# Ledger of designs, part 301: peptides against a protein of PDB entry 4Z63

Target 1, 334 residues: chain A of PDB entry 4Z63
Amino acid sequence: LCLGMNDLTGNIPEDLFHLKRLNLLGIQENRLSGSLSREIRNLSSLVRLDVSWNLFSGEIPDVFDELPQLKFFLGQTNGFIGGIPKSLANSPSLNLLNLRNNSLSGRLMLNCTAMIALNSLDLGTNRFNGRLPENLPDCKRLKNVNLARNTFHGQVPESFKNFESLSYFSLSNSSLANISSALGILQHCKNLTTLVLTLNFHGEALPDDSSLHFEKLKVLVVANCRLTGSMPRWLSSSNELQLLDLSWNRLTGAIPSWIGDFKALFYLDLSNNSFTGEIPKSLTKLESLTSRNISVNEPSPDFPFFMKRNESARALQYNQIFGFPPTIELGHNN

## One batch from the design tools (peptide; made by RFdiffusion4, then SolubleMPNN)

Design b2_p28_7_s4 (from b2_p28_7, 13 letters changed)
Fold by OpenDDE base, seed 4:
Structure b2_p28_7_s4 (fold): chain B 334 residues (1-334), chain A 28 residues (1-28)
Amino acid sequence: as target 1 above (334 residues)
Amino acid sequence: SEADAMLANDPLATAVMFSSGENVKLFD
């Protein structure tokens, strides 16, 4: 049943929960309000539940043990409160959980040993607090993780050295500390292609440790951290780099010539730093900016990127990084 | 559009616009 993108109001009719053969319930982009009914438990054949972009409130019902076929739960942009229900945090069938932009709170706890199918987790823009869950690497299929805009004080857990499945990771604006430790840990994530760490590590030094290596790194966004230091030499070994954003830091020194050697680099922002010297001539030779045919058949993260021209403008959502216009931004350096 | 105006007045939609600061690049 697909009823998305309407002006439906009120609650879900109780009789809808009698549909025991229902595989897909999509009621997204409506004005549905109140609590999400516990009677969802009666939808025993449910594979996809999309309640996103509504006015739902209260706690998410703890009924996911009665939904053995549920693969997709999309509840982003609601007013849900409380934690992740125990049955949801233990779901062996769940592939994707999206609860971005809610009011979920407390310590984030997932039973990753039970969540054997979880591949995408979007919990961005919630009120989770405490530390990052050390057991996330036990989610053996977990590739996409958005935990941005939560209050995860402290450091990236040492256990994330073993996060082999991790491909796309956003921790933007999560009150993280110790960028040196974070990068030192995350370099062991051999499948990591996208790393977003914006609005963390306030005033720390960006490490220039030549021992750091991110082999498959395509996207690095570490903007607005007030980071000190220079362009990190270790980044030059990330030959697959496509997007680099280090804007709104306190980086100094010259922009190195090796930045023009990235064949796939189509988006560069080093603006609002303290870089000095000449613009590297190698930037004029970036193949990605000269070639129209970037066949970008690369996997994108499940979490969106946003671009905003100014504070008053509507943010443009990009579901794929490759939707970004080819850009070199070096403005506001002195 | 009237739909855009209604979305603009939705506190959740407004929260999404502010939440769009996840992985947001601001151009000055």
Scores: peptide ipSAE 0.018, ipTM 0.548, DockQ to the pose 0.074; fails the geometry check
Fold by OpenDDE base, seed 2:
Structure b2_p28_7_s4 (fold): chain B 334 residues (1-334), chain A 28 residues (1-28)
Amino acid sequence: as target 1 above (334 residues)
Amino acid sequence: SEADAMLANDPLATAVMFSSGENVKLFD
């Protein structure tokens, strides 16, 4: 049953919960309000539940033990409060959980040992507090993780050295500290292609340790951290780099010539730093900026990217990194 | 839009040219 993109108000009719053969319930993009009914438990054949973009409030009902076929739960952009229900945090069937832009709070707790099918987790823009869950690497299929805009004080857990499934990771604006430790840990994530750390590590030094290596890194975003130091030499070994944003830092020195050696680099933002010297002539030779035919059939993270070209411009949402226009931004370096 | 709400309500978000995920909660 798909009733998305309407002006439906009130709550879900109780009679809907008698549909025991229902595989898909999509009621997204409505004005549905109140608590999400516990009677969802009666939908024992449910594979996909989409309640996103509504006015739901209260706690998410702890009924996911009665939904053994549920693979997709989308609840983003609601008013849900409390924690992740225990039955949801233990779901062996769940592939995708999206609860972005809610009021969820407390410590983030997932039973990753039970969540054997979890591939995508979006919990961005919530009120989770405490530390990053050390057991996330136990989610052996977890590829996409957005935990941005939460209050995960402290450092990236040492256990994340073992996060082999991790490919797309956003921790933007999560009150993280110790960038040297974070990068030193995350370099061990052999499948990591997208790393977003914007609005963390305030005033720290960007490490220039040549021992750091990110083999498969395609996207690095570490903007607005007030980071000190220079362009990191270790980044020159990330030959697959496509997008680099180090804007709004306090980086100094020259922009190195090796920045133009990245054959796939189509987006570069080094704006609002303290870089000096000449613009490397190698930047004018970036093939990716001259070739129109970047047919990049690469997997994109499930979390959105937002781009604002200037202070007065409207933010543009991109669901795919490859949707970004080819860009070199070197402005506001003094 | 979600992106517009994000930039309007977060003074730090207005200074970010690129960000991933949401920087502003739409529902308080």
Scores: peptide ipSAE 0.018, ipTM 0.595, DockQ to the pose 0.092; fails the geometry check
Fold by OpenDDE base, seed 1:
Structure b2_p28_7_s4 (fold): chain B 334 residues (1-334), chain A 28 residues (1-28)
Amino acid sequence: as target 1 above (334 residues)
Amino acid sequence: SEADAMLANDPLATAVMFSSGENVKLFD
């Protein structure tokens, strides 16, 4: 049953929960309000639940033990409060959990040992607090993790050295500290292609440790951290780099010539730093900017980026990184 | 099941898997 993208108001009719054979419930992009009914437990055949972009409030009901076939739960952009229900945090069937842009709070706890199918977790823009869950690497299929805009504190857990499944990771604006430790840990994530760490590590030094290596890194975003130091030499070994954003830092020194050696680099933002010297001539030879035929047939990170032209503008969702215009931004380096 | 395969391959599911909505870049 798909009723998304309407102007539906009020609650879900209780009689809808009698549909025991329902595999798909999509009611996204409406004005549905109130609590999400506990009677969703009666939808025992449910594989996908999409309640996203509504006005739902209250706690998410703890009924996911009654939904043994549920693979997809989409609840982003609602008013949900409380924590992740225990039955949801223990779901062995769940592949995707998206609860971005809610008011969820408390310590983030997932039973990763039970969540054997979880491949995508989006909990960005919530009120989770405490430390990052050390057991996330136990979610052996977990590839996509957005935990941005939460009130996490401290450092990236040492256990994340074992996060072999991790491909896309965002921790933007989560009050993280110790960038040296974070990078030293995350370099062990051999499948990591996208790393977003914007608005963390306030005033720290960007490590220039030549022992750091991110082999598969395609996207690095570490903007607005007030980071000191220079362009990190270790980044030159990330030959697959497509997008680099180090804007709004306090980086100094010259822009190194090796920045132009990245064959796939189509988006570079080094703006709002303290870089000096000449613009490397190698930047004018970036194949990504000169060749029209970048068949970006390479799997662009399935990481939707949001771009705002200004603070008041609606964020434009780019579902694919190649949706970004080829850009070199070097402004505001005075 | 075929339904499971269709749902697993749902472009909407893939597109919604990871929202960088928190990673809003402001362009001056």
Scores: peptide ipSAE 0.024, ipTM 0.598, DockQ to the pose 0.038; fails the geometry check
Fold by OpenDDE base, seed 3:
Structure b2_p28_7_s4 (fold): chain B 334 residues (1-334), chain A 28 residues (1-28)
Amino acid sequence: as target 1 above (334 residues)
Amino acid sequence: SEADAMLANDPLATAVMFSSGENVKLFD
């Protein structure tokens, strides 16, 4: 049953929960309000539940043990409060959990040893607090993780050295500390292609440790950290780099010529730093900027990127990295 | 990737995104 993208109001009719053969319930992008009914438990054949972009409130009901076929739960952009229900945090069937942009709170706890199918986790823009869960690497299929805009504190856990499944990771604006430790840990994530660390590590030094290596790194976003230091030499070994954003830091020194050697680099933002010297001539030779037809249909993270052109403009959501226009931004350097 | 609808139609979502800094690229 797909009823998304309407102007439906009120609560879900109780009779809808009598549909025991229902595999898909999509009621997203409406004005549905109230609590999400516990009677969802009656939808025992449910594979996909999409309640996103509504006015739901209260706690998410702890009924996911009665939904053994549930693979997709989308609840982003609601007013949900409380924690992740225990049955949801232990779901062996769940492939994707999206609860971004809610009011979920407390310590983030997932039973990753039980969540054997979890591939994508979006919990961005919530009120989770405490430390990052050390057991996330135990989610052996977990590739996409957005934990941005939560009240985390401390450092990236050492256990994340073993996060072999991790491909797309956002921790933007989560009050993290120790960028040197974070990068030193995350370099061990052999499948890591996208790393977003914006609005963390405030005033720290960007490490220039030549021992750091991110073999498969395509997207690095570490903006608005007030980071000191220079363009890191270790980044030159990330030959697959497509997007680099180090804007709004306090980086100094010259922009190195090797920045133009990235054949796939289509988006570069080094703006609002303290870089000096000449613009490398190698930047004018970036093949990705000269060829209109780089249809790189590469896997993008499941979490969105947002582009805001000015303070008064609405943010544009980009679901694919390649939705960003080819850009070189070097403005506001000294 | 399950595309969230354009933020343009949800004022609340738009406001949250602007304030959140979640994966936001700001242009001058």
Scores: peptide ipSAE 0.023, ipTM 0.579, DockQ to the pose 0.078; fails the geometry check

Design b2_p28_8_s1 (from b2_p28_8, 17 letters changed)
Fold by OpenDDE base, seed 1:
Structure b2_p28_8_s1 (fold): chain B 334 residues (1-334), chain A 28 residues (1-28)
Amino acid sequence: as target 1 above (334 residues)
Amino acid sequence: STSSWVDTDIPPDADFSYYLQRVDEELS
């Protein structure tokens, strides 16, 4: 049953929950309000539940132990409060959980040893607090993780050295500290291709440690952190780099010539820093912008990117990495 | 010159229609 993208109002009719054979329920992008009924538990054949973009409120019902086939739960852009229900946090069937842009709070707790199928997790723009859950690496299939805009004070857990499944990771605007530790840990994530750390580590020094190595890194976004230092030499070894945003920091020194050696780099923003010297001639010879046809069909994170001008204004949305226009931004430097 | 930065902090009015389609395709 798909009733998405309408102007439906009120609550879900109770009789809908008598549909024992229903596999797909999509009621997204409506004006449905009130609490999400616990009677969802009656939909024992449910594989996909999409209630996103509604006006639901209250706590998410703890009924997911009665939904053994549920693979997809999309509840983004609602008014849900409380935490992740225990049954949801222990779901062995769930592949994708999207609860972005709600009012969920408390400590983020997932039983990763039970969530054997979890591949994509989007909990961005909520009110989770405390520290990052140390056991996330125990979610052995967890590839996409967006935890942006929560309040995860402290450092990236040491356990994330073992986060082998992690490919796409955003911790944007999550009150994180110690960028040196974070990078030192995350470099061990062998599948990591996308790393977004924007609006963290305020005023810290971007490490220039030659021992750091991100071999498979394609997207690095560390914008608006007021970071000091220079262009990090360790980044030059990330030969697959496609998108780099280090804008709105306090980086100094010259833009190194090796920045133009990246064969796949098509988006570069170093604007609003304190870089000096000449623009490297190598930037005018970027292969991706001259002779190379870049494939636009490469995998992207299961979370969108936004081009923000400020925290409150509407941002331009990019659902795929290659949705970004080829860009070299070096403005507002010294 | 840009006065913007890349972020994943999502505006309230973000459109996920195309995004959701992509995710479904990848997970199918």
Scores: peptide ipSAE 0.358, ipTM 0.756, DockQ to the pose 0.700; fails the geometry check
Fold by OpenDDE base, seed 5:
Structure b2_p28_8_s1 (fold): chain B 334 residues (1-334), chain A 28 residues (1-28)
Amino acid sequence: as target 1 above (334 residues)
Amino acid sequence: STSSWVDTDIPPDADFSYYLQRVDEELS
């Protein structure tokens, strides 16, 4: 049943919950309000539940133990409060959980040993507090993680060295500290391709440790951290780099010539730093910008990127990094 | 153009000051 993108108001009719054979319920992008009914437990065949972009409030009902086939739960952009209900946090069937842009609070707790199928987690823009959950690496299939815009004071857990499944990770604006530790830990995530750490590590030094290595790194966004230091030499070994944003920091020194050696680099933002010297001529040789024959069909994170151009413009959503225009931004480096 | 920024979970109506102030705002 797909009723999304309408002007539906009120609550879900109770009779809807009599549809025991229903596999898909999509009621997204409406004006449905009130609590999400506990009677959803009656939808025992439910595989996909999309209640996103509504006016739901209250706590998410703890009925997911009665939804053994549920793979997809999309509840982003609602007014849900409280925590992740226990049955949801223990769901063995759930593949994707998206509760971005709610008012969920408290300590983030997931029983990752039970959540054996979880591969995508989007909890960005909530009110979770405390520390990052140390047991996230126990979610053995968890590939996509957005925890941006929460208040996770402290450092990246040491346990994340074992986060082998992690491919796409955003921790933007989450009050994180110690970038050296974070990078030192996350370099062990062998499948990590996308890393967003914007608006963290305020005023820290970007480590230039040659021992750091991100072999599969394609997207690195560490903007607006007021980071000091220079272009990190360790980054030169990330041969698959496609997008680099280090804008709005306090980085100094020259832009190194190796920046032009990245064959796949199509988006570079080093603006609003304190770089000096000449623009490397190697930038004019970037194959991704000169060759029309480079078609890259690569997986992207489930969480979107947003790009805001100019102060007055609305932020544009990009579901894939390849949606970004080829860009070299080196402005405002005085 | 040089004032562009990329992030996750940016409020649609957020101005550049939002980005610079390091403030967590609701998207809705």
Scores: peptide ipSAE 0.245, ipTM 0.721, DockQ to the pose 0.207; fails the geometry check
Fold by OpenDDE base, seed 3:
Structure b2_p28_8_s1 (fold): chain B 334 residues (1-334), chain A 28 residues (1-28)
Amino acid sequence: as target 1 above (334 residues)
Amino acid sequence: STSSWVDTDIPPDADFSYYLQRVDEELS
């Protein structure tokens, strides 16, 4: 049953929950309000539930133990409060959980040893606080993680050295500290291709440790952190780099010539820093900018990218990395 | 733009249709 993208108002009729054979319920992009009914528990055949982009409020009902076939739960852009219900945090069937842009609060807790099928997690723009959950690496299939814009504190957990399944990771604007530790840990994530750390590590030094190595890194975004230091030498070994944004920092020194050696680099933003010297001539030889031979069929994160001017302003949306125009931004440097 | 940066702090009015299709294909 798909009723999304309408102007429906009020609450969900209770009689709808008598549909025991229903596999898909999509009521997204409406003006439905009130609490999400506990009677969802009656939809025992449900595989996909999409209640996103509505006016739902209250706590998410703790009924997911009665939904053994549920693979997809989309509840983004609502007014949900409280935490993730225990039954949802223990769901063995759930593949994708999206609860972005709600008012969920407290410590983020997931029973990753139980959530054996979880592949994609989007909890961005909530009110979670405390430390990052140390047991996230126990979610053995978890590939996509967006935890942006929460009130996490402290450092990236040491346990994330074992986050083998992690491919796409965003911690943008989550008040994290110790970039040296974070990079030292995350370099062990052998499948990591996308790393977004924008608006963290405020005023810290970007480490220039040649022992750091991100072999599979394609997208690195560490913008607006007021980071000090220079272009990190360790980045030169990330031969698959496609997008680099280090804008709005306090980086100094010269832009190194090796920046033009990346065969796949098509988007480079080093603007609003304190770089000096000449623009490397090697940038004029970037193959991706000269031949347009960029493979658009490569896997992308399960979350879009945005080009923002400030934290509150409307941003331009890019649904895939290759949606970015070929760009070299070096403006507003010394 | 030189006054912008890349972020993943998704606005409330973001369109999810495209990447959801990709997710469905990957998990099928």
Scores: peptide ipSAE 0.340, ipTM 0.802, DockQ to the pose 0.632
Fold by OpenDDE base, seed 4:
Structure b2_p28_8_s1 (fold): chain B 334 residues (1-334), chain A 28 residues (1-28)
Amino acid sequence: as target 1 above (334 residues)
Amino acid sequence: STSSWVDTDIPPDADFSYYLQRVDEELS
């Protein structure tokens, strides 16, 4: 049953929950309000539940133990409060959980040992606090993780060295500290291709440790951190780099010539730093800018990117990395 | 030059309809 993208108001009719054979309930992008009914538990055949972009409030009902076939739960952009209910945090069937842009709070707790099928997690823009869950790497199929815009004070857990399934990771604007530790840990994520750390590590030094290595890194975004230091030498070994944004920092020194050696680099933003010297001539030889050959089917994060100017201004949304225009931005440097 | 940066923090006027479709296709 798909009723999304209408102007429906009120709550879900109770009789809807008598549909025992219902596999898909999509009521997204409406004006539905009130609490999400616990009677969802009656939809025992449910595979996909999409209640996103509504006006739902209250706590998410703890009924997911009665939904053994649920693979997709989309509840982004609502007014949900409280935590992730225990039955949801223990769901063995769930593949994708999207609760971005709610008012969920407390400590983030997931039973990753039980959540054997979870591959995509989006909890960005909530009110979770405390520390990042150390057991997140126990979610053995978890590939996509967006935890941006929460309050995870502290450092990236050491356990994330074992996060082998992690491919796309955003921790943007999450009050993280110690970028040196974070990069030192995350370099061990052998499948990591996308890393977004924007608006963290305020005023810290970007490490230039030559021992750091990100083998499969394609997208690195560490913007607006007021980071000091220079262009990190370790980055030169990330031969698959496609997008680099280090804008709005306090980086100094020269832009190194190796920046033009990346065969796939098509988006470079080093603007609003304190770089000096000449523009490397190697940038004029970037093959990706003269003959862009980025596959449309290239894997991308399950969270969009935004070109932001400020927190309140309209941002350009990019659902795919290849959606970014070929760009070299070196403006506003000294 | 621009005065922008790349982020994943959701702006107030974000539209994820198309994006969600893509995710669904990839996970199916």
Scores: peptide ipSAE 0.348, ipTM 0.745, DockQ to the pose 0.690

